# Peptides against a protein of PDB entry 2FGR: the designs that were tried, part 176

Target 1, 331 residues: chain A of PDB entry 2FGR
Amino acid sequence: SSVTLFGIVDTNVAYVNKDAAGDSRYGLGTSGASTSRLGLRGTEDLGGGLKAGFWLEGEIFGDDGNASGFNFKRRSTVSLSGNFGEVRLGRDLVPTSQKLTSYDLFSATGIGPFMGFRNWAAGQGADDNGIRANNLISYYTPNFGGFNAGFGYAFDEKQTIGTADSVGRYIGGYVAYDNGPLSASLGLAQQKTAVGGLATDRDEITLGASYNFGVAKLSGLLQQTKFKRDIGGDIKTNSYMLGASAPVGGVGEVKLQYALYDQKAIDSKAHQITLGYVHNLSKRTALYGNLAFLKNKDASTLGLQAKGVYAGGVQAGESQTGVQVGIRHAF

## One batch from the design tools (peptide; made by RFdiffusion4, then SolubleMPNN)

Design b2_p20_4_s1
Fold by OpenDDE base, seed 5:
Structure b2_p20_4_s1 (fold): chain B 331 residues (1-331), chain A 20 residues (1-20)
Amino acid sequence: as target 1 above (331 residues)
Amino acid sequence: APALPAGTEAADAATDAALA
């Protein structure tokens, strides 16, 4: 058996020009380029091509030293893998988010990421952003000439909120084609949750694609998230993303990403544009900068995720500018 | 319509996870 300790410490100076009161916020933030983490993982060869694995990973908050504690809520899995693929038991990224967030050039981190994987409806479930699930069983196929898939089911364990039962149940999966410069995927998921104490289905469909031209990469996402409420009508958001990245001088990467969030329930759009740069000092250490602009229209109140500084909303129809400059170190 | 909550949980892509 093997055990590997690994992690990332990513800490930044961050600024946003508006909070919910219209005031600026600035300070030391976390996870601007990559999520800061500490983890343990390992494998055991069981013979015959079968392997056991474990993975334990938690988020690190470098600005406050994890003042709220440490846990393994990022991933806590045991697995079996072989020629058949991999089966995982435990809390993890759900298959849909695991695959479809890979098209986000900002890796679902910092002020620049695609924010479609979100609780759009004040859902009362713990994972109503569609990113992770407790009590998850997942299966990932091998890659067959580019084709691959992942499937997952999370048990609700009779969790209730208000009159809603089956809260936390997830069913979902993706199909993908990954071959050379091309990646394309379709993900479908449903989670059971509650809104206002009433049963709600969180349905999600996501299409992603990327192509690496060598000199640049293009990536895109199309997503619909729908909280289907028994009473009050659906809360639907259509999210779109288009991004490009390019290597710079062999040591850097520039990224530009645009996203549109069409929030149907409030008939309001938000536009996000982010410019990012990563400068690799080594394979493990990088400097980075992100500049993001979020324009809310009408009743939209979205805010940039300047984790550790300000990740809340803004006043309706207000625009927010965010900056992060930081260091990422992987070990 | 209810106000939409702000923020989201960060989840790294596979390529980002490979840095660890």
Scores: peptide ipSAE 0.022, ipTM 0.582, DockQ to the pose 0.037; fails the geometry check
Fold by OpenDDE base, seed 3:
Structure b2_p20_4_s1 (fold): chain B 331 residues (1-331), chain A 20 residues (1-20)
Amino acid sequence: as target 1 above (331 residues)
Amino acid sequence: APALPAGTEAADAATDAALA
């Protein structure tokens, strides 16, 4: 049996040129290259190729010392694993997000990530971004000659919001092919939620692929998210991403990523482009910089996620520029 | 637990995979 204490402290100086009032924001932010975290994990060999595992992980906010408290909402699982794969019980990334966010070259954090995994409809559920779920059972297959899959179900436990009576139910999964330089995946999910106190289904389909050419990596995502409402029509967003990364001098990595968010319900698009650089000072410590530009069209109000400084929206049709420069330390 | 600030609990699967 083993227990490992682990974590990441990622803190940055961040700037955005516009908030919801059109004013600039700047200060000390968190999680610009990786999400800051503290965790405990361990495994027990049960013999015969069977292992028990646990994982407890919470987010760290280095800028304020976790003023709002600490919890294990990032992951709180117990698992069994073996030749059959892995079964997990507890709050975790849902299988779809766990797999499909792996194609995001900005690691789904900071000001540069693909923002498709979002609550597009003012959903009232706790996890309407489609990233994590409470009361989750997950199963992950082994890799069979490149082919692998993951499935999950989260219980709603009769959670109600307004007239919605199944809030928090998740069902989803992915199929993937991961072999050498190639990765490709298809994910499907449905989550029960509420919008305006009325039952709503959040349907999600995501395609991802990447190829590592050695000298550079290309990655892409195609996603549709649809909040199906009984009244008011569907809220549909089509999200697209294309990114490239390359190693620099054996100690660094440069990243460039573009995303388009076509928000059908408001007939408005947002364009995101991000340039990032990570400089490894050691295996555990890195310096990084991100430069992001977000262009909202028409009624779009998306904002860059400069966590700890400003993560809100902007005025409709406004553009936002963001910068992060920080230190990431893993332990 | 109290609700986290907006923009928290972001997934970072690439980092998680490296730690797994």
Scores: peptide ipSAE 0.020, ipTM 0.597, DockQ to the pose 0.070
Fold by OpenDDE base, seed 4:
Structure b2_p20_4_s1 (fold): chain B 331 residues (1-331), chain A 20 residues (1-20)
Amino acid sequence: as target 1 above (331 residues)
Amino acid sequence: APALPAGTEAADAATDAALA
């Protein structure tokens, strides 16, 4: 058996020019290039090609020293793996987010990531962003000539909100083709939640693809998220992302990513464009900078996620510029 | 460190693998 302690401390100086009041915010933020984390993981060889595993991982907030506490909400799984793939029990990324966020060149963190995995409808469930789930059973296949898949089910455990039952139930999965420079995936998920105390289904479909040309990588996402409400009509968002990354000088990486969020329920679009640079001082330590521009149109109020500084919305139709400059250290 | 099954990837897992 083995046990590994691991982590990342990623802390930055961040600035956004607009908050909900139209004022600037600046300070020390976290997780601008990679999510800061502390974890324990290990495996036990059970023989016959079977392995047991565990994974416990929590987020680190270096700006305040985890003043709100520490938990294993990032992942808390026990697993069996072998030639059949892997079965996981416990809180984790849901299969759809685990696979489809891999196409986000900004690693689903900081001010530059694809923000499609979001609670678009003021859903009252704890994980209505479609990223993780409690009480999750997941299964991941091996890779069969490039083809692979993942499936998951999360128990609601009879959780209710208002008149909504089955809150927190997740069912979803993806199919993918990963071969050499090409990756492509289709994900489907449904989560039971509540909006305004009423039963709501969060349906999600996501298509992702990337191709690594060696000199550059292209990546894209197409997503529809639909909160299906019995009363008040559906809240639908179509999200699009296109990104490119390239190595620079053998020690750096430049990233450029554009996203469009077409928020149908409010007939409003938001445009996000982010330029990022990572400079590797070593395998474990990097400097980075992100510059993001978010343009809200009409009734859109989206804000960049400058974690630790400001992650709220802006006034309707306002644009927001964000900057992060930081250090990432892995151990 | 435990490896993910072949054909599975996540942003966080990729980061861990790259930085481990």
Scores: peptide ipSAE 0.020, ipTM 0.628, DockQ to the pose 0.279
Fold by OpenDDE base, seed 1:
Structure b2_p20_4_s1 (fold): chain B 331 residues (1-331), chain A 20 residues (1-20)
Amino acid sequence: as target 1 above (331 residues)
Amino acid sequence: APALPAGTEAADAATDAALA
């Protein structure tokens, strides 16, 4: 058996010009280019093409030294893999988020990422952003001529909130085509949750695609999230993303990404545009800078996710500008 | 930059909320 220790420490200086009170926030933040993490993983060859695996991964907060503790909430899986693909048991990314977030050019972190994978409805479930699940069983196929898929089911274990039962149940999956410069995927998921103590289904559909032209990569996402409530009507958000990245001078990467969040329940839109640059000092160490602008219209109150500094909302209809400059180190 | 293992990119916001 082999065991690998791995991780990333990503820490930045961050600024946002507005918080919920209209005041600026600034300080030391985390995870601006990649999520800071500590992990252990390993495999055992069982013979006959069968392998056992484990993966334990938690988030690192470099600004406070993990003052709230350390856990393996990012991933805590045991697996079997072979020619049939891979089966995983334990908390992990749900298959839909694992595949569809790969089209986000900002690595689902910092002030620039696609924010569509969100709890749009004040859902009371712990994972109502549709990203991870407890009590998860996942299966991933091999790649067959470009075609691949992933499926997952999470047990609710009879968890209740208010009058809602089956809270935390997930069912979902994706189909994809990954061949050469092209990637395209369709994901579908449903989670059982509660809103205001009442049973609610969180339905999600996501389309993603990317193409690598060599000189640049284009990437896009189309998503609908719908919290179907028995009482009070549905809370629906349509999210759109288009991004481009290009290598610069052999040691850098520039990224530009736009997203639109059409929040139907409040008839309000938010527009996000982010410019990012990563400069590789080595294979393991990079400097980076992000500049993001978020324009809320009407009743929209979205905020940029300057983790460790300010990740809350702003006043309705207000715009927010964010900056991050940091160091990423991988080990 | 080293290639990140599959599935490491997603869910920062969820983890933050769970650790806050």
Scores: peptide ipSAE 0.021, ipTM 0.599, DockQ to the pose 0.119

Design b2_p20_4_s2
Fold by OpenDDE base, seed 3:
Structure b2_p20_4_s2 (fold): chain B 331 residues (1-331), chain A 20 residues (1-20)
Amino acid sequence: as target 1 above (331 residues)
Amino acid sequence: APTLPAGVSPEDELTDAALA
C-alpha cells in the first residue's frame, strides 16, 4: 500500500475594476492558476489486477490560512479499480464536470475559466453548479480504443427544501473518444434542486472537444443548462467556449479563451475573454498572470471569480476587467 | 493496459507531474 501527501499552494495578487457598487477591489487572492489544495491518497494492490484506493482532498485558502476551517469537500472517495475500470464511493466531481471541465484551458479556476458550470437560477441546493455531489457513486470505464465513459448517481437521502423533495439527487454521465491528439465528449446530467422553495430540475448537456497540434492546442465547449421550474418558466443558459494554448520557449504556456453566456431567461448575454501566461520555474513552481475581460449586456450581472478578493456580480450591463499575478507551488 | 481516463482534473495532472 502507498499513501501520498500532495497539494498545491496557489496565491496571487488580484484586481478587479468593478464590484457590485462600481468600485475596484484588490488584494491577495487564491487559486488563480490551480485550486489550492491539500490531499491524501493511496492505493492497495489486492492482487489479480484489483486495487483499492482512497482520496481525501480539501481546498486551501492561503490568504487567510483556512480561517473557516478545513474539510474534504473537494474529494472524499474510496475506490475499487481494475481491468473493469473504477468505481468510486463518496463526494467527488460528478462524471460530467470531471470530463467536460478538462476542455477548459484555465482548469475551472481563477478569472479565466469557463463559467458554464454554474448555478444560473438561484438554486438552493448545495451543488447546483453541477460540479460536485454528495453521496455519489461513480463508475469510469477503461479506455477502449479511444472510447471511454463515466456514470454517476448521487442519493438525495430525502433532503427537502420548502416543498421540494429529492434535493441533491444527481444522475449523469458522459461518453468520450480520447485518442492521441483528439479528445471529444458528450455529457448529460440531471440534478434535483429547489428554486424559491419549489421543486426544480437542473438539466445539463455539454459537448466538448480538443485537438493538440503539438505547436498549439484548440479546445471548445458547447453547453445548455436548464433549470426546469414548475412555476415561472424555465431558466435556460447556452454557454459557448473556444480556447487556444501554446507552449512558449519550453518553459511557458500562453492561453487565450473566449466564452459566451446566453442567458435566455433575462434575454441577456455576457462575453468573457481571458489571456493567461504560465512560466514554469521548475516542475513544481510556476509564476502566472491572467488578464480577463467580462462584458455584460442588458440585465446580465456576471462577475469574474477573483477568489479571495472579489467573486460577486456587477451592476447590470457593466463590464469588468480582472488581473491576477501569482505563484503556484505543487508538492 | 486500459488507461483509466485520468479521473484527475487537469489540475490533478499537474500535481502528479510535479510529484514525479
Scores: peptide ipSAE 0.015, ipTM 0.552, DockQ to the pose 0.405
Fold by OpenDDE base, seed 4:
Structure b2_p20_4_s2 (fold): chain B 331 residues (1-331), chain A 20 residues (1-20)
Amino acid sequence: as target 1 above (331 residues)
Amino acid sequence: APTLPAGVSPEDELTDAALA
């Protein structure tokens, strides 16, 4: 058996030019290039190609030393793996997010990521962003000639909010083709939640693809999120992303990513463009900078996620500029 | 390069902690 301690400490100085009041915010933020984390993982060989595993991972907030506490909400799984693939029990990324966020060139963190995995409807469930689930059982296939899949089910455990039952129930999965420079995936998920105390289904469909040309990588996402409400009509968002990354001078990486969030319920769009640079000082330590622009139209109030500084919205139709400059260290 | 597991930071996990 082995136990590995691992982690990332990513801390930055961040600035956004507008908050909900129209004021600037700045300070020390976290997780600008990668989510800061502390984890334990291990594997036991059970013989015959069967392995047991565990994974415990929590987020680190380097700006305040985890003043709100430490937990294993990022992942807390026990697993069996073998020729059949891997079965996981416990809180984790849901299969759809685990696969489809891999196409985000900003690693689903900081001010540059694809923000499509979001609670678009003021859903009252804890995981209405479609990223993780409690009480999750997941299965991941092996890779068969590039083809792979993942499936998950999360138990609601009779959680209720208002008149909504089955809150937190998740069912979803993806199919993918990962071969050489090409990756492509289709994900489907449904989560039960509540909006305004009423039962709501969060439906998600996501298509992702990337191609690595060696000199550059292109990546794209197409997503529809739909909160199906029995009363008040559906809240639908179509999200689009296109990104490119390229190595620079053997020690750096530049990233450019554009996203469009077409928020149908409010007939409003938001445009996000982010330029990022990572400079590797070593295999484990990097400096980074992100510059993001978010343009809200009409009733859109989206804000950039400068974690630890400001992650709230802005006034309707306002634009926001964000900057992060930081250090990432992996151990 | 060790593929850093794509750590989706649950952006929304902070909202729950701030409301708690």
Scores: peptide ipSAE 0.017, ipTM 0.588, DockQ to the pose 0.060
Fold by OpenDDE base, seed 2:
Structure b2_p20_4_s2 (fold): chain B 331 residues (1-331), chain A 20 residues (1-20)
Amino acid sequence: as target 1 above (331 residues)
Amino acid sequence: APTLPAGVSPEDELTDAALA
């Protein structure tokens, strides 16, 4: 058996020009290029091609030293793997987010990521962003000539919020084709939650694709989320992303990504555009800079996620500009 | 009309940055 300690410390200086009051915020933030983390993982060969595994991973907040505590909420799994693929038991990324966030060129973190995986409806469940689940069983197939899939089910364990009695139940999965420069996938998920104390189904469909041309990579996402409420009608959001990345001088990478969030329940759109640069000082250490612009229309109040500095909304119809400059170190 | 609560992204949403 082997045990590996691993992690990332990613800390930045961040600025946003507007908060909810219209004031600027600035300071030391976290997780601008990659989510800061500490983890333990290991595998045991059981013979016959069967392996046991464990993975324990928690988020690190380098700006305050984890003042709110440390936990393994990123991942806490035990697994069996072999020729059949991998079965995981425990809190993890749900299969849909695990696969479909891979098309986000900003790695689902900082001020530049695709923000479609979100609680669009003030859902009262802990994971109403569709990213992770408690009490999760996951299965991942091997890759068969490019084709692969993942499936998951999370138990609600009779969690109640208001009149909702199955909060946290998840069912979902993806099918994908990953071969050479091409990746494409379709994800479907349903999560049970509550909105205003009433039972609500969070339905999600996501399409992702990327192609690596060598000199540049293109990536795209198409997503629909629906919070299906028994009373008050559906809260629907259509989210779109298109991004490009290119290597620079053998030591850098430039990224440009656009996203559109069409929030149907409030008939309002938000536009996000982000320019990023990563400069590799080594295989483990990088400098980075992100510049993001978020334009809210009409009743939209979305804010950039400058974690550790300001991640709240802005006034309706306001635009926000964000900057992050930081260091990422992996160990 | 009940004001749709602004979808506050919980600050604590552990965004899983994929290991690049």
Scores: peptide ipSAE 0.019, ipTM 0.555, DockQ to the pose 0.026; fails the geometry check
Fold by OpenDDE base, seed 5:
Formats: structure tokens, sequence, C-alpha cells
Structure b2_p20_4_s2 (fold): chain B 331 residues (1-331), chain A 20 residues (1-20)
């Protein structure tokens, strides 16, 4: 058996030029290049190609020292793996997010990420962003000539919000083809939640693809999220992302990513463009900088996610510029 | 570019607090 302690501490100086009042915010933020985390994991060889595993991982907030506490909400799983693949029990990334966020060149963190995995509808469920679930059983296939898949089911355990039952139930999965420079996947998920105390289904479909040309990588996402409400009609968002990354001078990486969020319920679009640079000082330590521009149209109020500084919205139709400069250290 | 150590979770996410 083995036990490994691991983590990332990523802390930055961040700036956004507008908050909800139209004022600038700046300070020390977290998780600009990678999500800061502390974790424990281990495996046990059970013989015959069977392994047991555990994984416990929580988020670290370096700016305040986890003033709100520490938990293992990132992942808390026990697993069996072998030639059949892997079965996981416990809170984790849902299979759809685990696979489809891999196409985000900003690693679903900081001011540059694809923000499609979001609670678009003021959903009252704890995980209405579609990223993780409690009470999750997951299965991941091996890779068969490039083909792989993941499936998950989360029990609602009769959780209720208002008149909504089955809150937190998740069912979803992906199919993928991962072969050499090519990755492509399709994910489908449904999560039961509540909006305004009424039953709502969060449906998600995501298509992702990437190709690594060696000198550069291209990546893309197409996503539809739909909060199907019994009353008031659907809250639908179509999200699009296209990104490119390239190694620079053997020690750096430059990233450029564009995203469009077409928020159908308010007939409003938001455009996000982010330029990022990572400079590796070592295998474990990097300096980074991100520059993001978010243009809201019409009734859109989206804000850049400068975690620890300002992650709220802006006034309708306002644009926001964000900067992060930080240090990432992995251990 | 150096990859994250093999012992580090490759998955990152936005938190609800970041999206609120």
Amino acid sequence: as target 1 above (331 residues)
Amino acid sequence: APTLPAGVSPEDELTDAALA
C-alpha cells in the first residue's frame, strides 16, 4: 500500500476594473493557474490485477488560510480498479465535468476558464454548476484503441428544496476518443435541482475536442445547459469556447482562449477573451500572468472569477477587465 | 512545459462562490 500527500498552493495579486457597483477591486487572490489544493491518496495492490484506492482532496485558500475551514469537497473517493476499469464511490467530479473540463486550456480556474459549467438559473442545489456531486458512484472504462467512457449516478437521498424532490440526483456520462494528439468527447448529464423552490432539471450536453500539433494545441468546447422549470420556461445557455496554447522557449506556455455565452433566457451574450502565460521555474514552481476581458451585452452581468478578490457580477451590459499575476507551487 | 507532478490531481474547477 502507498499513501501520498500532495498539493498545490497558487496565490496571486489580482485586479478587476469593475465590480457590481462599477468600482475596481484588487488584492491577493487564489487559484489563478491551478486550483490550490491539499490531498491524500493511496493504492493497495490486491493481486490479480485488482487495486484498491482512496483519494481525499480539498481546496486551499492561501490568502486567508482557509478561514472558512477545510474539507474534502474536491474529492473523497474509495475505488476499485483493474482490467475492467475503475469504480469510484464518493464525492467527486462527475464524469461529464471530469472529461469535458480537460479541454479548457485554463484548467477550469482563475479569470480565464470556460465558465459554461455554471449555475445559470439561480439553482438552489449545492452542485448546480454540474461539476461535482455528492453520493456519487462512477465508472470509468479502460482505453480501448482510443475509445473510453465514463458514467455516473448520484443518489438524491430524498433531498428536498421547497416542493422539489430528488434534489442532487445526477445521471450522466461521456464517450471519448483519445488517441495520440487527438481527443474528442461527448458528454450528457441530467441533474435534479430546484429554482424558486420548484423542481427543475439541469440538462447538459457538451462536445469537446482538442488536437496537439506539437508546436501548438487547439481546443474547443460546445455546450448547452438547460434548466427545465415546470413554471416560467426553460433557462438555456449555449456556451462556446475556442483556445490555443503553445510552448515558449522550452520553459513557458502561452494560452489564448475565447468563449461566448449565449444566455437565451435574457437574450444576452457575453464574450470572454483571455491571454495567459506560465513560466516554469522548475517542475513544481511556476510564475504566471492572466489578462482577461469580459464583454457583457444587454442584460448580461457575468464577472471574471478572481477568486479571493472579486468573483461577483457586474452591471448589466458592462465590460470587465481582469489581471492575475501569481506563483503556483506543487508538492 | 513541466507537467504537474503525477501525484497531483489534474482536475481543476470553478467553485460556486466564484460563480456567484
Scores: peptide ipSAE 0.018, ipTM 0.586, DockQ to the pose 0.093; fails the geometry check

